# Peptides against a protein of PDB entry 7SID: the designs that were tried, part 132

Target 1, 151 residues: chain A of PDB entry 7SID
Amino acid sequence: LHMYLMLLKELPGEEYPLPMEDVLELLKPLSNVCSLYRRDQDVCKTILNHVLHVVKNLGQSNMDSENTRDAQGQFLTVIGAFWHLTKERKYIFSVRMALVNCLKTLLEADPYSKWAILNVMGKDFPVNEVFTQFLADNHHQVRMLAAESIN

## One batch from the design tools (peptide; made by RFdiffusion4, then SolubleMPNN)

Design b2_p27_8_s3 (from b2_p27_8, 13 letters changed)
Fold by OpenDDE base, seed 2:
Structure b2_p27_8_s3 (fold): chain B 151 residues (1-151), chain A 27 residues (1-27)
Amino acid sequence: as target 1 above (151 residues)
Amino acid sequence: DLEEKLKEQEKKAEEFVEQARKEEEEE
């Protein structure tokens, strides 16, 4: 886990995107790691904070590439799982804050949710619609963070 | 190929969520 988290942390920002092949390699174990530590709030928070760099890379990618779509799909699958568990109130506010940051970054790259669509249990949830729900979050800091993204 | 990969990822996510739900209900 620690080695994997370190690799995620070292991802370059939006200004220096990685080849999609490299992004895919980093995403491959992500679902398994998230599943294994799904009940650990601190680990989930850390994962979500680190995958922000992945979102930035995805936003700068060529949408015509199969590898790009694959990477987007793998990433959105994980985000969708976190979103679903959030809806079921399984995560504390700090994890939700990290998730909102991911969603915010996705919306910056895809404001109209052309590709940023969460698929959970066979249903599609556009990120722009998902994001709006955090404006009514029970925790004030989550609401504030969500509101800042609109301004 | 891509469609199959996405389906596999979706399945993993569903299993991830369902397992979490079951474990919580058992507690």
Scores: peptide ipSAE 0.046, ipTM 0.615, DockQ to the pose 0.862
Fold by OpenDDE base, seed 4:
Structure b2_p27_8_s3 (fold): chain B 151 residues (1-151), chain A 27 residues (1-27)
Amino acid sequence: as target 1 above (151 residues)
Amino acid sequence: DLEEKLKEQEKKAEEFVEQARKEEEEE
């Protein structure tokens, strides 16, 4: 876990996008790691904070490439799982804030949710629709974060 | 290839959620 988190932390930002192949390699274990540590709020928060760089990289990549779609799919799968568990009140506000930041970044890259669609239990949920749900979050900081992203 | 990979990822996500659900039922 430590090594993996270090790799995620060291991801370059939007100004220096990684090759999609490298992004894919980093995403491969992500679902398993998230599942394993699903009850660890601190780890989940850390993961979500670090994967912001992945989202930024995805937004700068060629959306028409198979690798990009693959990376998007893997990433969205994880985000969908976090969102689903969030709806079940499994995560504290700090984790939800990190998730909102991820969703915000996704919307910046894909404002109309053309590819940013969460598939959870066989159902599709556009991120723009998912994002608006956080405007009604129980925690004021989460609501504020969501609101400032829209306004 | 891509479709298969996506299906695998979806399966992992479902397992992720299902494990959480099972644990909730056991509590």
Scores: peptide ipSAE 0.055, ipTM 0.619, DockQ to the pose 0.819
Fold by OpenDDE base, seed 1:
Structure b2_p27_8_s3 (fold): chain B 151 residues (1-151), chain A 27 residues (1-27)
Amino acid sequence: as target 1 above (151 residues)
Amino acid sequence: DLEEKLKEQEKKAEEFVEQARKEEEEE
């Protein structure tokens, strides 16, 4: 786990995007890691904070390539799972903060949610619509972060 | 190929959520 998290942490941002093939390799174990540690708030927070770099890389990629769509799909699968569990009140505010930051970065890359769509239990949820739900979060810091992101 | 891969990812996501739900019901 620690080695994997280190790799995620050291991932270059939007200024220095990685080849999509490398991004795919990093995303491959992500869903399994997230599932395994889904109950660990600290690990989930750390994962979400580190995958911000992945989002930034995805935003700079050519959306027409199969590899880009694959990477987007794998990433959105994980984010969708975190969002679903958030709706079920499984995560503390600090994890939700990290999730909002991920969603914010997605919206920066795709403001109209053309590709940033969460599929959970066979249903599609555009990130822009998902994001508005955090404006009503029970924790004031989450609401504030969400409010800052809509401008 | 991509479609099949995405379906597999969706399945993993569903399992991710479902396992969490089941564990809550058992507690």
Scores: peptide ipSAE 0.033, ipTM 0.596, DockQ to the pose 0.816
Fold by OpenDDE base, seed 5:
Structure b2_p27_8_s3 (fold): chain B 151 residues (1-151), chain A 27 residues (1-27)
Amino acid sequence: as target 1 above (151 residues)
Amino acid sequence: DLEEKLKEQEKKAEEFVEQARKEEEEE
């Protein structure tokens, strides 16, 4: 886990995107790692904070390439799982904050949710619609972050 | 190929959620 988290942490920002091949290699074990530590709030928070860089990389990539679509799909799968567990009230506010930041970054890259669509249990949920739900979050900081992200 | 990969990822997500649910019910 620690080695994997270190790799995620060292991902360059939007200014220096990684080759898509490298992004795909980093995303490959992500779902399994998240599943294994799904009940660890601190680990989940850390993962969500680090994968923000993945969104930035995806936003600068050629959307028409197969590799980009593959990376988008793998990433959205993980985000969808976190969102689903959030709906089941499995995560504390700090984890939800990190998730909102991921969703915010997705909306910045895809404001109209053309590709930013979460598929959970066979159903599609556009990120813009998912994001709106956090405006009614029980925690004030989550609501505030969501509100600021819309402006 | 891509569709197959996406289906596999979907299965992993479902397992992610389902395992969490089962463990909660056992508590």
Scores: peptide ipSAE 0.037, ipTM 0.599, DockQ to the pose 0.855; fails the geometry check

Design b2_p27_8_s4 (from b2_p27_8, 13 letters changed)
Fold by OpenDDE base, seed 1:
Structure b2_p27_8_s4 (fold): chain B 151 residues (1-151), chain A 27 residues (1-27)
Amino acid sequence: as target 1 above (151 residues)
Amino acid sequence: SLEERLKEIEKKAEEFVKQAYEEEEEE
């Protein structure tokens, strides 16, 4: 876990995007890691904070390539799972903060949620619609972060 | 194919969610 998290942390941002093939390799174990540590709030927070770099890389990629769609799909699946569990009140505010930051970055890359769509249990949830739900979050810091992100 | 791969990923995500509920029922 620590080695994997370290690799995620060291990913370059949008200024220096990685080849999509490299992004795919980094995303491959992500769903398994997230599932394994789904009950660990600290690990989940750390994962969400580190995958911000992945989001930035995805936003700079060619949307028409198969590899891009694959990477987007893998990433959005993980985010969708976190969002679903958030709706079920499984995560504390600090994890939700990290999730909002991920969603914010997705919206910066795709403001109209053309590709940023969460599929959970066979249903599609555009990130822009998902994001607005955090404006009504029970924790004031989450609401504030969400409110700042819509501008 | 990409479609098949995405379906597999979706299935893993569903399992991830289901496992969370199952563990709560056991507690």
Scores: peptide ipSAE 0.241, ipTM 0.729, DockQ to the pose 0.820; fails the geometry check
Fold by OpenDDE base, seed 4:
Structure b2_p27_8_s4 (fold): chain B 151 residues (1-151), chain A 27 residues (1-27)
Amino acid sequence: as target 1 above (151 residues)
Amino acid sequence: SLEERLKEIEKKAEEFVKQAYEEEEEE
């Protein structure tokens, strides 16, 4: 875990996007790591904070490439899982805030949710619609973060 | 293939969610 988190932390920002192949390698264990630590709020928060860099990289890549679609699919699947568990009230506000930041970054890259669509249990949820639900979050900081992102 | 990879990841995500529910049922 420590090594993986370190790798995620060292991802370059939007100005210096990684090759999609590298992004894919980083995403490969993500679902397993998230699943393993699903009950650890701090780990989940940390993971979500670090994967922000992945979103930035995804937005800078050729959307028509197979690798990009693969990366998007892997990432969105994980985000969808976090979203689903969030709806089931499994995560504290700090994790939800980190998730909102991920969704915010996705919307910055894809404002109309053309590709940023969460598929959860066979149903599609556009990120823009998902994001709107956080405006009604029980925690004020989450609501504020969501509201800030819309303006 | 891409399709196989996506299916694999989807399966892992489903397991992720399923495990959460199973733990809830056990509590």
Scores: peptide ipSAE 0.251, ipTM 0.733, DockQ to the pose 0.808
Fold by OpenDDE base, seed 5:
Structure b2_p27_8_s4 (fold): chain B 151 residues (1-151), chain A 27 residues (1-27)
Amino acid sequence: as target 1 above (151 residues)
Amino acid sequence: SLEERLKEIEKKAEEFVKQAYEEEEEE
């Protein structure tokens, strides 16, 4: 886990995006890692904070490439799982804050949710609609972050 | 193919959710 987190942490920002091939290699174990540590709030928060760089890389890539679609699928699958478990009240506010930041970054890259769509248990949920639900979050800081992100 | 890859990813997501519920039932 620590080695993987270090790799995620060292991802360059949007100014210096990684080749999509490298992004795919980093995303490949992500689902398994998240699943294994799904009940560890601190690990989940850390993962969500680090994968913000992935969204920035995806946003600058050729959206028509197969590799880009693959990377988007892998990333959105993980985000969808976190969102689903959030609806089931499995995560504390700090994890939800990190998730909102991921969703915010997705909306910045894809404001109309053309590709930013969460598929959970066979159903599609556009990120813009998902994001709106956090405006009614039980924790005030989550609501505030969601509201500020709309402006 | 990409289609096959996406199906594999979807399966992993389902397992992610399923495992969470199974552990809750065991508690």
Scores: peptide ipSAE 0.251, ipTM 0.733, DockQ to the pose 0.828
Fold by OpenDDE base, seed 3:
Structure b2_p27_8_s4 (fold): chain B 151 residues (1-151), chain A 27 residues (1-27)
Amino acid sequence: as target 1 above (151 residues)
Amino acid sequence: SLEERLKEIEKKAEEFVKQAYEEEEEE
C-alpha cells in the first residue's frame, strides 16, 4: 500500500500530463486497493486526493483512443464505488470532500457528462447529476466546497 | 476485448460493495 500511495503522490501535475500508458498502469491495482481499504477513512481520503492528478490527466486528453476509454472506465468504476458507499453513509466528510474534488475536476473536463458517467450496480449516474447531491450534504464544508465548485 | 475488460472491472467494484455488506452481516 505504501509504495502504491507514493507512486500516486509522485504523479506529475497539470503542467506535465502523464502518458496514457502510465495512467493505465497506475489504475490497474486501484480498484483492489480501494476495496481492501474501503473501511479505512484515512486511506480512502489519501487515495482520492492522489488520484486528482489522474483525473486532470484524463480531462486533458482529447483523444478518443481505446487507452483513453480504458482509463476513463477504470477510473469511473472506482469513483462510482466511492459514490455508492457515500450514499450508504459509509464515509466521513473529509472523504466526501475529496470525492467532490474529483467530481469537480471531471465536470471541468466534461461539463455535460458525455463520458463522465458513473456506473453502479448496472445503473448509470451522470456526474453532473451526482454532483448536485453534494449541495445538500449534511456537512457544511462539503456543501460549501460543492457550491464553490459550481461558481 | 475492451468491453469485456471493463465488465470485469465493474464486477470487481460490485464485489467490493458486496464484501462490505457481507462483513457487516457477519459482525
Scores: peptide ipSAE 0.244, ipTM 0.730, DockQ to the pose 0.784

## One batch from the design tools (peptide; made by RFdiffusion4, then SolubleMPNN)

Design b2_p28_1_s1 (from b2_p28_1, 12 letters changed)
Fold by OpenDDE base, seed 5:
Structure b2_p28_1_s1 (fold): chain B 151 residues (1-151), chain A 28 residues (1-28)
Amino acid sequence: as target 1 above (151 residues)
Amino acid sequence: SSSQEEAEKFLKELQEELEKRREKLKEE
């Protein structure tokens, strides 16, 4: 697994539209990957940085598609888990920055959090409300990134 | 384990997609 992660770090993270079917295939095992490496900061950062481009694909898709809703749900589950662990202060600033970038991309696609809602511990948290919490992050770079994203 | 197999599959597929993106960008 670490071999793949090392290779991924060297690959360009360029945006390119993917068919929704491909997005679903990529997202399906993601939760398992995240759970296995939830305590590895470097792996988490790498995952979030690369998943960012998957999020961009989700934002460009037809929101009325069943496949889109499925992909969105799977992705939001993963992001919700990262956010939850962030609230528990389990991640360093670099991981939080990567998470903020993911949240920013979600907000660009859904500014009013109509569908971008994190469900954590059985409760719904709109991404726009979650995002504002990073304005008060303990690390200055995270605060700066969050501030830039809402303007 | 099943979780490990799924993780490996994910990483492999992600790598392949990123490589495809890179190649397409070179052709443009």
Scores: peptide ipSAE 0.026, ipTM 0.518, DockQ to the pose 0.034
Fold by OpenDDE base, seed 3:
Structure b2_p28_1_s1 (fold): chain B 151 residues (1-151), chain A 28 residues (1-28)
Amino acid sequence: as target 1 above (151 residues)
Amino acid sequence: SSSQEEAEKFLKELQEELEKRREKLKEE
């Protein structure tokens, strides 16, 4: 992973965007990075903030591409992992805020959760149903952020 | 830490590449 990250530093010099296949390759190590820092609240918040931008880009992409769907699947896996750990009360409110923002972005692209479905422990959870659970969050700011998406 | 910085840079570069792709597709 370290060597891969070093190689990635050379990418900003490329004039042409990477094919979706290459984007998918870039997403593959992301789950590992999340796993490595799952106990660090600050890093998790940073990861979720960056994932937010990626979700925005994927949500605007053509869904007819198999590679696009695969990339979306990778994101859903990451979001599902964060949500699962949130259910176990492993994250502070600031991390939950970042997660809610990611879920909001997914709902903007897929309001009825046709493809935005989290698979956790072999069970499917539509993002719209997952999102409503944050309306009952213990922290006031999290509840308020979640409520903003409904109206 | 250096590992944290590398992870953040990776995520930033991923975002930039996705944005570049979007812009190219829009121009075509």
Scores: peptide ipSAE 0.024, ipTM 0.531, DockQ to the pose 0.040
Fold by OpenDDE base, seed 1:
Structure b2_p28_1_s1 (fold): chain B 151 residues (1-151), chain A 28 residues (1-28)
Amino acid sequence: as target 1 above (151 residues)
Amino acid sequence: SSSQEEAEKFLKELQEELEKRREKLKEE
């Protein structure tokens, strides 16, 4: 499974939107996958890189759709978990960069964090506020990547 | 385990979906 996941990092994304039903199917097991591999830096990076495609699709969907809200919720749960572990300094810079890319895409769709809100241990964290923390990241490449989204 | 089965399911579905989209792009 680990090797299979590593091979998946070579699969290209595309800019065509996915049907929301497909997005939901992809998100359903994601939390379990992330939990299993939360301590594997390479796997986490691979997951974050590939879910970027899902984020792009979520941004193009109707916000009033029940399926869209469901997908958003499932996705934000996963992103929240990654962010939480980042706060605990559990991830190397390359994983943090992948997370920043996901957050960037969320902000493009929701710049004022109307729906893009991370709930971690019962507390709400708007993505725009979470994102600004990466401007002060210890690694220069993470800071630079985060800064690109501010302009 | 249930967690392992979910992981395998996710990876399989992700691969299939991405492959499907890739083929559509090639046909256009």
Scores: peptide ipSAE 0.026, ipTM 0.527, DockQ to the pose 0.034
Fold by OpenDDE base, seed 4:
Structure b2_p28_1_s1 (fold): chain B 151 residues (1-151), chain A 28 residues (1-28)
Amino acid sequence: as target 1 above (151 residues)
Amino acid sequence: SSSQEEAEKFLKELQEELEKRREKLKEE
């Protein structure tokens, strides 16, 4: 876990996007890590904060490539899981804020949710629709963050 | 555990590879 978090932390930003192949490799263990530590708020927050770079990389990639679609799918699976547990009130506000930031970045890359669709329990949830739900979050900081994202 | 060790090995290798690529990107 520590090594993985270190890896995530060292991801380049938008200035130096990673090749999609690297993103795919990074995403391989992500689902498992998130699953294993889904109840660890600090780990979840850390992961979500650092996968922002992944989202940024995804947004800058050729969306028509197979690798991009694969990476998008893997990433969205993880985000969907976080969102699902958020709906169940399983995450503290700081984790939700990190999630909102991820969703915000996704919307910047895909404002119409053409590919940014969360599939949870067999149902599709466009990120643009998911995102608006955070405008009504119970925590004021989450609401504020979400509101800033739509301005 | 052996599984943990294998996981760490994988992550370490991945990290090294990604670091190399990051350096290349910065040089461009």
Scores: peptide ipSAE 0.020, ipTM 0.520, DockQ to the pose 0.037

Design b2_p28_1_s2 (from b2_p28_1, 11 letters changed)
Fold by OpenDDE base, seed 2:
Structure b2_p28_1_s2 (fold): chain B 151 residues (1-151), chain A 28 residues (1-28)
Amino acid sequence: as target 1 above (151 residues)
Amino acid sequence: SSEEEEAKEFLKKLEEELEKRKEELKKE
């Protein structure tokens, strides 16, 4: 886990996009890691913070390739899982903050949620629609972060 | 244990969603 998290942390930002093949390799273990540590708030927060770089990388890709769609799909699946557990009130505010940041970055890359759609339990949830729900979050800081993202 | 079963279910859900996406990609 530690090594994996370090790799995620070292991902370059949107200014230096990685080859999509490399992104895919980094995403491969992510779902499993998230599953194993789904109840660990600190690990989840760390994961969400680090995958921000992945989101930025995905957003800068103008390539309409299978690899791009695959990477987007794998990432959105993970985000969807976090969203699902968030709705079940399994995450503290700090984890939700990190999730909001991910969603914010997704919206910056895809303002109209053309591809940024969470599929959870067979249902589609556009990220823009999901994001607005955090405006009504129980925690003040989460609401503020969500509101700031709109401005 | 119950916790282990929950973990398995969570992973299963992720895998199912991933598989659905893979199938969609094949159709494109």
Scores: peptide ipSAE 0.052, ipTM 0.581, DockQ to the pose 0.620
Fold by OpenDDE base, seed 3:
Structure b2_p28_1_s2 (fold): chain B 151 residues (1-151), chain A 28 residues (1-28)
Amino acid sequence: as target 1 above (151 residues)
Amino acid sequence: SSEEEEAKEFLKKLEEELEKRKEELKKE
């Protein structure tokens, strides 16, 4: 886990996006890691903070590439899982904050949710619709962060 | 343990979703 988190932390920023092939390699173990540590709030927060770089990379990529679609799919599956568990009240506010930041970044890349769609248990949820739900979050800081993204 | 079983089930669900997406990509 520590080695994997370190790799995620060292992802280059928006100014220097990774090749999509490298993004795919990093995403491969992510679902497994998230599953194993799904109840660890600190690990989940760390993962969500680090995958912000992945979102930025995906947003700058050519959508016509098969590898891009594959990477987007794998990433959105993980985000969907976090959102699903959030709805079940499994995460504290700090984890939800990190998730909102991921969703905000997705909306910046895809404001109309053309590709940013969460598929959870066979149902599709556009990220823009998912995002609006955080405007009614129980924690004031989460609501504030969500509201800032709309302005 | 119950926690281990839950973790396995969660992982299975994720893997199933990933496999569905993979199959969809092959059809395009």
Scores: peptide ipSAE 0.037, ipTM 0.547, DockQ to the pose 0.557
Fold by OpenDDE base, seed 1:
Structure b2_p28_1_s2 (fold): chain B 151 residues (1-151), chain A 28 residues (1-28)
Amino acid sequence: as target 1 above (151 residues)
Amino acid sequence: SSEEEEAKEFLKKLEEELEKRKEELKKE
């Protein structure tokens, strides 16, 4: 886990995009890791914080590339899982904060949710619509973070 | 164990969603 998280953390940001093939390799184990540690709040928070680098890379890639769409899909599946569990109130506010940051970064790359769409249990949820729900979060810090992200 | 079953169920759901996206990608 630590090694994997380190790799995610050290991923170049939007200023230094990686080849999409490399991004795909990093995403491969992500679903398994997230599933394994889904109830560990600290690990989930760490994962969400580190995958911000992945989002930044995805935003700088050619959207028409098959590899880009593949990477986006794999990533969005993971984010969708975190969103789903959030709706089921499985995560504390600090994890939700990290998730909001991920969603914020997605919206910066795709403000109108053309590709940033979460598919959860067979239903599509555009990230912009998902994001607005955090404006009504029970925790004030989450609401504040969501609010400042829109402005 | 109950935890193991929950983990398997969660992973299965993720895999199903990934497969759906893969199929959609092939249609593009």
Scores: peptide ipSAE 0.040, ipTM 0.558, DockQ to the pose 0.659
Fold by OpenDDE base, seed 5:
Parts: sequence; C-alpha cells; structure tokens
Structure b2_p28_1_s2 (fold): chain B 151 residues (1-151), chain A 28 residues (1-28)
Amino acid sequence: as target 1 above (151 residues)
Amino acid sequence: SSEEEEAKEFLKKLEEELEKRKEELKKE
C-alpha cells in the first residue's frame, strides 16, 4: 500500500502528462487498494488527494483513443465507488472534501459531463449533477468548497 | 466496449467487497 501511494504521489501534473499506457498501469491496482481500505479514512483521503494528478493526465489526452477511454473507465469506477460510499455516509468530511476536489478537476476537464459519468449500481450519474449534491453537504467546509468550485 | 466492460468488472469487485463487509458487520 505505502509503496503504491508513493507512486501516486509522484505522478506528474497537467503540465507533464504521462503516456496513457503508463496511466493505465498505475490505475490497474487502484480499485483493489481502494476496496481493501475503503473504511480507512486516512488511506482514502490520501488516495483521493493523489489521484488528482490522474484526472489531470486524463484531461490532457486524446479523448477518442482507446487507451484514454479505458483509463477514464477505470478511474471513474473508483470515483464512483467513493461517491457511493459517501452517499451511505461512510466518510468523514475530510475525505468528502478530497472527493469534491477530484470531482472539481473532472468538471474542469469535462464541464458538461460528456465522458465524466459515474456508473454506480448500474445507473449513470453525470459528475456535474453529482457535484451539486455536495452543496447541501452536512459539513460547512464541504459546502463551501463545492460552492467555490462552481463559481 | 471493452473499456466499459473492464470498468464494470472493477465496480463489481468493489461492490462484492462492500457486500462482504456488510455481512460481516451483521454478524458482529
């Protein structure tokens, strides 16, 4: 886990995107890691903070490429899982804030949720619609962060 | 299509693990 988290931490930002093939390799174990530590608030927070760079990489790639679609699918699955557990009130505010930041970054890359769509339990949820739910979050800091992201 | 199926499989794994935990919690 720790080694993997360190790899995620060292991901280059939007200015220096990784080849999509490399992104795919990094995403490959992510779902398993998230699954294993889904109830660990600190680990989840760390993961969500680090995968921000993945979103930035995805936004810089050719959206029509097969590898991009593959990476998007794998990444959105993970985000969808975090959102699903958020709806079930499994995460503290700090984890939710990290998730909001991920969603914000997704919206920056895809403002109209053309590809940024979460599929959870067989249903599609556009990120722009998901994001608005955080405006009514129980924690004031989460609401504020969400509001800042829209404006 | 293949990408979509892979994504669905990942989600399925997460959901299965979540369900497993729910069952464990019920037994506690």
Scores: peptide ipSAE 0.051, ipTM 0.571, DockQ to the pose 0.039

